Peptides against a protein of PDB entry 3C66. Designs and how they scored, part 172

Target 1, 189 residues: chain A of PDB entry 3C66
Amino acid sequence: KSWANLFEKNDFFFRYKFYLEITAYTRGSDEQHLKWSGLVESKVRLLVMKLEVLAGIKIAHPFTKPFESSYCCPTEDDYEMIQDKYGSHKTETALNALKLVTDENKEEESIKDAPKAYLSTMYIGLDFNIENKKEKVDIHIPCTEFVNLCRSFNEDYGDHKVFNLALRFVKGYDLPDEVFDENEKRPSK

## One batch from the design tools (peptide; made by RFdiffusion4, then SolubleMPNN)

Design b2_p30_1_s3 (from b2_p30_1, 9 letters changed)
Fold by OpenDDE base, seed 2:
Structure b2_p30_1_s3 (fold): chain B 189 residues (1-189), chain A 30 residues (1-30)
Amino acid sequence: as target 1 above (189 residues)
Amino acid sequence: EEPLVLRATNINKNGAEISGDKMVFTPEVD
């Protein structure tokens, strides 16, 4: 059963208290990003499988569609800022300092030929089997293995100036605005 | 509380240099 058919978008980002965000970053060409993000996306299922077998994980449910965004990224510092600030509602406002590339503005002279950072983000909804409120869940090993798997797939993906990958554990109320429609209210704390 | 972030920055001969937080957390159960 394809995960795609089970959940409407609108319910996915409200169903879980916790999410794992997987973001593939590319500061380069659209073609480079397509290859990199495609690879990362192809491996998400393996991560899900590894998460599901952990005793503390009740559900690891991937959202089937990536979220795509791109920014004008003239400097390496801008690229680091994107990687640092993206993926949390608390910090994403810092990205307003950068020009978001949209279908409406992509043909503007100042944007068309500008260096860009591309982002593709996959989301995994997490539910936990916690018997004791103090019980810790450790997903570090699966996450590390996933990163290593993606980055070691091709030598080209070792260039951190171009290709990066982040996994972010985020609470539902702190999800980026991109996951909600204009008419949707962000989950409360 | 800031989200836990695991980032891959560089690949060395021993694998990916991974920086950031240890992905260990206590889920808040209401």
Scores: peptide ipSAE 0.432, ipTM 0.847, DockQ to the pose 0.688
Fold by OpenDDE base, seed 4:
Structure b2_p30_1_s3 (fold): chain B 189 residues (1-189), chain A 30 residues (1-30)
Amino acid sequence: as target 1 above (189 residues)
Amino acid sequence: EEPLVLRATNINKNGAEISGDKMVFTPEVD
């Protein structure tokens, strides 16, 4: 059982052709982000349950840990850019225009006191029951319900200048670099 | 093909204001 779980973790981002990414964004304090991202993470299981009951969904498998990142985010436009460009390999290079906060640089005065955007991203691997390659799958309702659940939980989370939430449907070959180790090759198309 | 993105910004009396794509897709790999 332990080995199976370890193998599942090691190949999670290679196992599925499709992933649903759930990203909680916070432009504010680390404390604010901890509360917001913690809430979103706590509700992911409900989304999984709603996805699994759909006829077109064979498997909805959540990854166990969120991916955490933060950027210096001096403007609202930068915050919008993060929300637009994050979560896809095709677009994530645009984030290079921002200063990534790392353990090595977090104590620098210019970074320490700078406005920051915090990101927590949860991944769900998806497998489908498709008989015909042309068959469409609709997960819009469960996704919308999830968003509503998270955003309506506390009135404070209604401040879109601080708190945001996105769901992104991504192909395995277009996953962000953060999910792969340095020695791992990205899945091919 | 770009990924489908669903975003929510504002909360109103009717729930979250949601923007972006309809989460409807054909699960095919190019």
Scores: peptide ipSAE 0.441, ipTM 0.848, DockQ to the pose 0.637
Fold by OpenDDE base, seed 1:
Structure b2_p30_1_s3 (fold): chain B 189 residues (1-189), chain A 30 residues (1-30)
Amino acid sequence: as target 1 above (189 residues)
Amino acid sequence: EEPLVLRATNINKNGAEISGDKMVFTPEVD
């Protein structure tokens, strides 16, 4: 099944009320991040398959491309802040305290050699098959299995000072700004 | 309401140490 061709970018982030965000974090080298994020991305399809068979899940649709960002991250506390605040519009403003690495500034001496945190985020749009509005959906098991699969793949990925992984269940109106173009208005509640 | 967050920290003998919320929710269907 080719998910990549089902929706355009602009439709994807407006199509669903709920999204599962999968973020791979690396505080280290670009090479380390490339390996780690690549591994996580390669396993997303397995998570999708596990979600699709759940009775409460009508659709689990992955977005094709990861979103990439990086910050100057001089301390472990900064790294924790990134992991805590990233992934929600409500909290992402806290990241303004850190220097975002861009194509325009990456060659500056103060940024080039600075410790960095790298982020790669995959999105899964979720639609639910719930007859009763009060029915709960439990995706904890497949999410936990996914995390274990990724983190146990290589012993190096057990170092939480360098490599981390988070899954976030986010409402469409609370998606990060990165998923919208400048001319797009975020979904309302 | 803040999003539900599941985070992996360390790997131990039982697998990855996972912190945060249980990924259980009630979808609000308008």
Scores: peptide ipSAE 0.455, ipTM 0.853, DockQ to the pose 0.694
Fold by OpenDDE base, seed 3:
Structure b2_p30_1_s3 (fold): chain B 189 residues (1-189), chain A 30 residues (1-30)
Amino acid sequence: as target 1 above (189 residues)
Amino acid sequence: EEPLVLRATNINKNGAEISGDKMVFTPEVD
């Protein structure tokens, strides 16, 4: 199937048992985030290509649209918490302690001028060529190369206080709530 | 069980400082 067929959300988050999440984080301006997340997004296709050639991977399908979120992030500890807790249904409830920025609240005085963390998350659905349930899949090298590619692209992205990047291997039933519509039921284990 | 996470922070002489889990897994659903 052409990547064009993946432009629609449809059943993408129900189609696979496993997903690779790529999250670009920015604690700074929206402009900084746009540049950083845009760079990361532009490189996802290279990661997919590297994954697809691995013997244990049958399919690596990127979802073409990033998921965007932002939080009021007054401290470095808050930023670390976001990076630690985001990306899994099991842990994302911890983020309820932070103020999510929405279109409805973004103009509030307490939010408008507050330090913010921006998140852009890309998803890759994974299907595996595994006959033996004990067989391990190793995607560490491609993932590491991807991280290095993104972080070394511009010296400005070396500031970990501002820019961060994470890759998460997540089971379909543990995907963040953001990927599902209100009328959709989360996949079961 | 929490998801495997690979994170990058600083750039060093060898590239990005990478921390977290080794991205090796058995594709099993609990």
Scores: peptide ipSAE 0.450, ipTM 0.851, DockQ to the pose 0.629

Design b2_p30_1_s4 (from b2_p30_1, 11 letters changed)
Fold by OpenDDE base, seed 2:
Structure b2_p30_1_s4 (fold): chain B 189 residues (1-189), chain A 30 residues (1-30)
Amino acid sequence: as target 1 above (189 residues)
Amino acid sequence: EEPLVLKATDINKNGVKISGDKMVFTPEVE
């Protein structure tokens, strides 16, 4: 069953209280990112399968389309900042210190040839089946296995100066602004 | 509170976590 047909964007980011964000990062060429992100995206279904069998997880539904963004990334510190601050509404404002690459500005001389960090983010909506509200859910193993699966596919993907991958557990009200349309209100706490 | 994050850089070549967050949480909305 194609997950693509099951979810409308507008409802997906309001349906769940919790999301797992999977972001593939590339500080390099667009071609490098396309290969890396494509690989990561191709493996998301395997992660979903591993999550769904966990007793504490009732639902793990992937959103089928990645969110794409890129920033001018002149330094390694900038790249680390992107990896640390992206994926949460609370922290994403720190990215305003960097130049977001857009279709409107990509041909500007200061941007065109600048080092860039590319980001592709996949989202998994999570619903939990917990008996006690204080019960912990452990997804560390599936997440670790997923990271290892992706980065072991090619030796180059072990070069974290170029390629990185992050899994972020985010509450619905703390999703990045990118997932909402201009006319949509962020979910409340 | 910032979301829990696991980066590939948090996991060594042997798959052992060396930094970052353990992806263990209580699914409570505060």
Scores: peptide ipSAE 0.595, ipTM 0.913, DockQ to the pose 0.559
Fold by OpenDDE base, seed 3:
Structure b2_p30_1_s4 (fold): chain B 189 residues (1-189), chain A 30 residues (1-30)
Amino acid sequence: as target 1 above (189 residues)
Amino acid sequence: EEPLVLKATDINKNGVKISGDKMVFTPEVE
C-alpha cells in the first residue's frame, strides 16, 4: 500500500474521529500571507513530533496540503470574527456575512482592492491510546511551543493585527465543509 | 460544544496563556 494512498483526501477526513487544525491568518497582502503560512506549514512536522511522543496520542498524522481561503475583511472586527468562527461546521455559517474571495469574483472592483484576510489551514488527524474514556489528553504545551516557534521567527509575526495563528481541536463530524467534496457525506457523530 | 481553540493572541510573549482554551480534552465521541 503506497504512502500516497494513505494521504488521499477522501480517506483522511473520514479516518480519524478527532483533528487538530492549524490556521495561519493574514490580514494584509498575499505576499505577507505566503511567507507566514509557508513558515507555519514548515513547522507543522515539529508539532507532530511533539504530539506523537505524548502517552495519550497513538497517531498524529498531518494532511499534506493546506486549505486556502480568503475573505474581504474591511474591519478588525471582521478579522476577529474570521478567527473565531472559521474551522468548525457549527460556527462557519457566521462567515456567510463576509464576502468569500473566489476565482470568479476576485477581479470585481469591490473585491480586488478590498482589504483581505487570508487563511491557510493544516490538519492533523489524531488517534488516541486511551484505555479509560475519562482520561484527559493534554496537548497545551506542544501547541503553545508551536505558536511561539512560529511567531518568534520574525518580529513582524508578533503583530496580531496582521498575523495570527490558531490551533483548534475539532471532532470529525464538525470539520469545516471545505474538507469534503460535494458528493461526500459528512461523518456522523 | 464549540471546539477548543488556542490562538496566538491567547499566549503572551513569555508563552503563558492569558485567554482562550486550555488544550486539554477528553477524546469522547458522542
Scores: peptide ipSAE 0.599, ipTM 0.915, DockQ to the pose 0.562
Fold by OpenDDE base, seed 5:
Structure b2_p30_1_s4 (fold): chain B 189 residues (1-189), chain A 30 residues (1-30)
Amino acid sequence: as target 1 above (189 residues)
Amino acid sequence: EEPLVLKATDINKNGVKISGDKMVFTPEVE
């Protein structure tokens, strides 16, 4: 399949065994999140370019669209929980303790004016050149540089009480439920 | 096993890792 076909949702989350998730977090206004997430998203291609030149990386393929979610987030502890538990099927059930904002409930008085955490998540499918089963792949430098690039763009993005960024290496069978449709079966181990 | 995670809060202002995971892995297919 051409590169263009791999940008389709249905094939993308089944095509690779490994994914790099990039999540931009904002505990603040929708406007703040729009600016922050938009910046992060605009830089993903630079990360891809840095990953592709690594000897152990055969393919780094970004998904075209972010996944958007938001939670009622009344406390800093709740914000930390979101950042810790989001992005893995194994851990995301812990977020059931928080109120997910949906189109159906967003106008409720208890939700409308509540403090919120906003999340925008980008996915990169990874394929590796593994010559030896014990060969390690090191993507730490590109990931660190990416974080620094994003948060240094504006001084406000250094305030981690409001803005944060995480990169998560996830196996295909452990992708969050959000990436699959109701009729899709999660990849097997 | 939980996924490897690197947060912005894991990196100090000088770009040095101070906490969290190092993004180094062996891509073993189970």
Scores: peptide ipSAE 0.596, ipTM 0.914, DockQ to the pose 0.568
Fold by OpenDDE base, seed 4:
Structure b2_p30_1_s4 (fold): chain B 189 residues (1-189), chain A 30 residues (1-30)
Amino acid sequence: as target 1 above (189 residues)
Amino acid sequence: EEPLVLKATDINKNGVKISGDKMVFTPEVE
C-alpha cells in the first residue's frame, strides 16, 4: 500500500465537499446483517461506475471500509427512526434515545437478548463539474438502480421490516461523528 | 437543510419512486 493511499484514506472525509452515504440496515440477526451488508458492499463499485459516467460528476471515490454500528431496536418505530436520523450530524442526536451496542455492553442481559438494528455504512466522496453554480446534478437513476439491484438479489431482501437500504447525499460538514477521530475537527461550512 | 435521502421503501417493486426525496441537487456549499 503506497503512502499516497494511506494519506488519501486519512483525509478522505476532509477531501470532498459532498458525500453519498450508503447504509444497509438489518433488524434481525447478526448473520442476516452480515449477508445483507456484504451484498450491498459488493455492489458499491457498480454504483460508482454509474456515477462516474455522469457529466456533472468529476470524481466518485468510495471509501474502502464500511462503518459498523448497532442499536437496541425494540420497535418498528425505533427502526424507522434509525433510518431517518442516521447519517447526518444534524439528525444523529436523535439516536441518543436508543441504546448503542458496544463491546463494553454487548454482554449485558438487557442488551444481549434485545432486538437489534444493525447498520453498515459505506461512503462515496463526490467532486462535481460545477461550471454553473445553478446547475443541478441528477443521480436518481443510478441510485434507484442500485437499490433495485441489491434488494432483488434475494427475495428476503424485499422484506423491508427486516432489511432496508438508504442512500443519503450529505455535505462534508454534516457527516456523522463516526467518520472523525476524537482529535479531528469536522469540516466547517 | 436536511440531506436528501432515498430509501428502498421509497421505491416500489417496479423501480418507481413513491415517496421520499428525488436525488437531484445543486452541489453548492452554503
Scores: peptide ipSAE 0.595, ipTM 0.913, DockQ to the pose 0.554

Design b2_p30_2_s1 (from b2_p30_2, 16 letters changed)
Fold by OpenDDE base, seed 2:
Structure b2_p30_2_s1 (fold): chain B 189 residues (1-189), chain A 30 residues (1-30)
Amino acid sequence: as target 1 above (189 residues)
Amino acid sequence: EEYEPLKLYANVGPNSTVISGDKMIIEIEE
């Protein structure tokens, strides 16, 4: 199988038991988000390389495309809620309290000019070298280096009111609904 | 233990302390 086929959406989100989610958040303009998310996305490969060399990690495979979403985000508390709840099926239902921006509603007057939070999420599928039925892998260094690399690129990215970055480790059965097609069944535990 | 998603980083600036702390250690059981 070509590497290209390994990264098809339908196979990717069923292939691994574990995923690292990297989400770039922007509460600001679309242009701000494009720059921020683009930077984060450009550095994911470096994170993958650093993860792959860890003894406990057998495979770290990035999904090739980000998932994009945006919400009406009128308050800072809403922005914090998005950052807290996004990225897990267990918690993502809390986001239903916010208005998801869609192609169908984006031109509505109440949405068009509303403050928005933009999200771009990259996924890394993880396979581990499990020895003795248990494995412990410290990913602190690679993740810290990645965050520092992204945040230090531009001084503006230090403004947490606008730009945020989260890394979330999730199990395959707890992936957000966005990664599955309507006809796909969520992986079981 | 009930599974909880591990949030490793959130609102972390350059050289900031990792929010997850010791949770940066992924423990996998077969």
Scores: peptide ipSAE 0.203, ipTM 0.750, DockQ to the pose 0.544
Fold by OpenDDE base, seed 5:
Structure b2_p30_2_s1 (fold): chain B 189 residues (1-189), chain A 30 residues (1-30)
Amino acid sequence: as target 1 above (189 residues)
Amino acid sequence: EEYEPLKLYANVGPNSTVISGDKMIIEIEE
């Protein structure tokens, strides 16, 4: 049974209390982002396998599709702001200061020729083996190995001005708005 | 304590810099 058929999109973001977000960032061309994000996406399975063998993790379930977004990103400061604020409902409102690129506006002259930051985000739902009221799980090793694997693939990916990678642990009620449909109610705390 | 999202890695180079410290421990409280 392919994991992909087990959960509809709507069930995935309500099923788990905890999620690991993996975001590939590119401030450059669409072609550069396609290569970088494609590489990161291809390695997510290895991260899942390494997470699942941890005693504290009961389930690590990847969502099948990346979420894609892009912003007009005229400065390096804007790029840093995107990387700081993206991936949490609490902080994502700061991104409203930037112009989101959409199918409706992408052909506007001010947007078409503007520098852009591209984002591809993968989600992993996490279920933990809670034996006691408090569980501590160290995910340092698998996450470090994953980041090193992605960054070491090509020397060009060492340029932090262009290519970045972030892993963020979030609770289900703090997932970005992008994961919910307009008619879906955000999970409660 | 107000929940803050844990950034495990950001802007990491080939020799990954850990943002959350030397150990990336997720603490789960039911």
Scores: peptide ipSAE 0.203, ipTM 0.758, DockQ to the pose 0.525
Fold by OpenDDE base, seed 3:
Structure b2_p30_2_s1 (fold): chain B 189 residues (1-189), chain A 30 residues (1-30)
Amino acid sequence: as target 1 above (189 residues)
Amino acid sequence: EEYEPLKLYANVGPNSTVISGDKMIIEIEE
């Protein structure tokens, strides 16, 4: 199967049982987010390389297209909630309390000038070398190095009130709804 | 054990927190 077919969205989110989500958060301007998310995205390949060399990881495959979303985020508590609840189908329903910015509503006066949290999410599909039906893999080092690399690039990115970065490990059946098309059935357990 | 998504890094609040502590151990059961 050609590597080219691996980049098809529909196959990617069904191919792996496990995913690492990398989300760049920005509570600020779109320009700030573009810079921050662009930086994070540019470093994902380095994380992949570091993951692939771990003995327990057979494959780490990035989905190269980011998923973009934004919410009206009037308070810091809302921003914390977004960071806590985003990235899992189990918890993402809590985000329904916030106003998702869409192409349809972005020009509304109540939304246009509102404080926003921007999210860009990258996905890495993971396949593990499972021996004896159980495997334990410590990914602390590569993940920490990645976060430090992103955060240290510019002093401004040290401001956690504005810029945040989260890594979440999820099972394929618990991926956010955003990764599936309307006609696609979520992977079962 | 009921599956819970593992948040490896969370930047909630003023400080980055490693939720999994010193080790980000992924446990996989087939």
Scores: peptide ipSAE 0.210, ipTM 0.744, DockQ to the pose 0.439
Fold by OpenDDE base, seed 1:
Structure b2_p30_2_s1 (fold): chain B 189 residues (1-189), chain A 30 residues (1-30)
Amino acid sequence: as target 1 above (189 residues)
Amino acid sequence: EEYEPLKLYANVGPNSTVISGDKMIIEIEE
């Protein structure tokens, strides 16, 4: 990786005031998640292209690396909670009630064979064309087309008990902790 | 079949509002 690419990566989560998070969820096998998340990731560039043509959007810049996490997810309610709470610094603390799967604990008997929820998250930095100190942008069409494109690829992806896809609009100061290094200070309001 | 995002969440604040649902509207105020 070039030094330039590393530098651009380091400031990505400080460069924009607003971000769109795209999270692929899978409650199932690792293999299922790899297929699902890989598909979603492959389509992000198409979403970016559709966002960029909107008059109110000046820039839509994707971060190319997905963020990966997984949790022990014994119930459907836990899976719903993950989908509700993930993706915001304000709400992500609720996930502490679940067991995060790590390289250190993945071989533990209580974790190895447990039902899991897998998460892959892509980020898009957004800059807006603000006229007269106010802008209104409807992103319904691009987002819906993106979701339809992903979900329609395989009939199995229609099973919301297993596969889910969420988009979250987030301010830079409320990005999840996962996007920052230990030595980085979270953006202020 | 038309699929919708599970949810479009927004960090609503004084300078921005996002309306989830049928219309995913982002309002930015500076």
Scores: peptide ipSAE 0.162, ipTM 0.673, DockQ to the pose 0.205

Design b2_p30_2_s2 (from b2_p30_2, 15 letters changed)
Fold by OpenDDE base, seed 1:
Structure b2_p30_2_s2 (fold): chain B 189 residues (1-189), chain A 30 residues (1-30)
Amino acid sequence: as target 1 above (189 residues)
Amino acid sequence: KEEETLVMKANVSPNSVEISGDKMVIEIDE
């Protein structure tokens, strides 16, 4: 990765206090995940456009690249746990119970043939129009429309045992470790 | 108090898209 790309990435995850995470999950083949995540990623721009026009939102800025991860996922319960625990620093430590697939271990016999869960995560930085000490912003409709758009595109994506989608609103200090470099300090509350 | 993490999950039933989890209403208290 070029220094410029690292700098842009690092600046992005320190620039905003709030983020919307869009995660596409697949418990199946890499090919299935590529198709599913590619579809979800292609629709993120439409979500951004809908968020930008809301009066309470000053900025909705997508990060340009997804974050990719995969885990050995032998059971449906493990898949549910991944979907529950991923996307927050507070909860992601629970994923240490699962084997993370890496370039170093992917060819190991026990990992190569194991059932896997694949994750692709897109981030949107959010800045709000805070006129008063308290602001309430409803993004439920845009998020619902986005989900419906992704799921309605192909009937094959209707199998919740294989394909899932989550949207998570997270504070900058609670972003997953994956967004920071080893030498970077997490934002403080 | 700033709102905690909100999570919307999408499940598809044979006849409909079911959305579960939190209502995506953000409350910011500075």
Scores: peptide ipSAE 0.434, ipTM 0.823, DockQ to the pose 0.641
Fold by OpenDDE base, seed 4:
Structure b2_p30_2_s2 (fold): chain B 189 residues (1-189), chain A 30 residues (1-30)
Amino acid sequence: as target 1 above (189 residues)
Amino acid sequence: KEEETLVMKANVSPNSVEISGDKMVIEIDE
């Protein structure tokens, strides 16, 4: 693995002004999530290919690994809240109302047997061809095609109470805290 | 104008994929 690849990983979340986040959600078993998130992850390359051919997009660069998190999720409302608030620094503080599952607490009886929401998040760094002071780039079609591709693959993923998928366009300064190390300073506006 | 976060959500019904949320149109203002 070239030193260049290591450096590229270390600065990935500082390199771009804009990111597309793809989050696979599962309220169910770890096994269910592994299958669902694995499917979504396997299709990200196709989305990247569709983004790269858009005239307004200069670069679409996927991060190599998903970010994994899980929360105790006792209610459907909690699951909706996770899907609404996750993926933005501005809103992620709302997740503090839920118990984050960690390696330290996962064996606690109250957590072990609790309903959980699992999250896998893939990031795509975006650079745009800004020829004019104002540019409008429509990525709705490729995003829709991606969603349809993920959801149409297996009927088992049709249960929206269990499996969900979201795409979030976020500025670098509004990335979730999970993408930064404790010693890293969040990009400024 | 700071472009707001755009979120597309996919809800799957047995017979259709319903996409809700924002239209994924990015407006970059330098």
Scores: peptide ipSAE 0.438, ipTM 0.826, DockQ to the pose 0.691
Fold by OpenDDE base, seed 2:
Structure b2_p30_2_s2 (fold): chain B 189 residues (1-189), chain A 30 residues (1-30)
Amino acid sequence: as target 1 above (189 residues)
Amino acid sequence: KEEETLVMKANVSPNSVEISGDKMVIEIDE
C-alpha cells in the first residue's frame, strides 16, 4: 500500500513533535533542479528505511509530496543565506529580503531572467521510543549515508555553487509556514 | 534547554564530499 494514500496533508504536520527536513537546493536552471531534486526525492525512502531500524526511532514517516519554492538569488551570499535560513519558522523571515518567485510574478522582467535558487523540501515525521526521561538518538550515520548517496550519484552534483543538500531536524512548532494551510494554526510549544 | 534545530549541510568540494554543520544527534528531554 503506497504511503501516499493514507495521510491527508492536514494531519501530517500535526501528528509528530519532530520532523526531519531534507532540502535540495539548486542555484541554476529549473532543469538542473528537476534532476537534482528528483534524485534526492528518490533516495528519501532509503533514508526512511535506515531511520526506522534505529532503536530510538519508533516511526519515520515520509510526507509524500515535496514542497517547492524558488527565490531570486543574484549572489552566492544570497544562496548561502537561503540555505542557512530556510526550514525553520524562527529564521525563515530572513528570506523576505529575497524575492519569492510565484506563478503571479515569474513573468516579470526583473524575475524571469534573474538567477534563481530552487528548493525542494521533503519532510519525515519522527516519533521516538522514549524509554527514559532523556533519550539520545544518533541519526548522523544514516543522514551522512544519505547525503553521500545523493552526491555520489553524479559528479555534477559535487558543484556546491549549484547543488546543495541540507538535512534539518526541527520541532513541529518550528516548521516553516509553507507546511500549513492559511486556516491552520501552527502547533504550540 | 530548548532543543536546538540541528542542521546538516552537504558542501561538496570537487574532490570531497564535506558534510558540515551539526552532528545529527538528537537529544530529547521529556
Scores: peptide ipSAE 0.426, ipTM 0.816, DockQ to the pose 0.660
Fold by OpenDDE base, seed 3:
Structure b2_p30_2_s2 (fold): chain B 189 residues (1-189), chain A 30 residues (1-30)
Amino acid sequence: as target 1 above (189 residues)
Amino acid sequence: KEEETLVMKANVSPNSVEISGDKMVIEIDE
């Protein structure tokens, strides 16, 4: 299927039972995040290509636009919490303990100069070739290769206190709220 | 039963990229 059909959000987050989330994290400047997230985003297509050739994967479709968010992140513990809790509806409510940066509040003195964590999240919808009632698909190697590709590209990204990367396999009913519009109902189990 | 959430994390050490977290092995029971 042509990736051209994925330019719009449409029903992308309802089409698949399973998603792979790729999140680039930056605790630093907006400029640092732009460079890091841009690098990660540029490599997602290579991951998709590696997934598509696996016998157990019928379809791997990337959503074309990243989801962007940022939080006031005063401590390293807060940054670890973000990385632990983000990317699942089951756990994302823990992020309410942090101040979400919005267009409305970004110019407030308490937010403007505060340390921030930036997040860019890309989604890949997955469809599997289920021949038997039980299927096992190993995507560990492609995911590892992707991580290595992103981290080894530039030495500037070697500081784990600033730059991080996570891949999360998530069911459609456990996608973060950010992927749904206010009028959309979350998929059921 | 569908598998639970799997998370892979990348940690950078001074001399290597260390990958931690879950093995990205998906098990689907239909």
Scores: peptide ipSAE 0.431, ipTM 0.823, DockQ to the pose 0.645

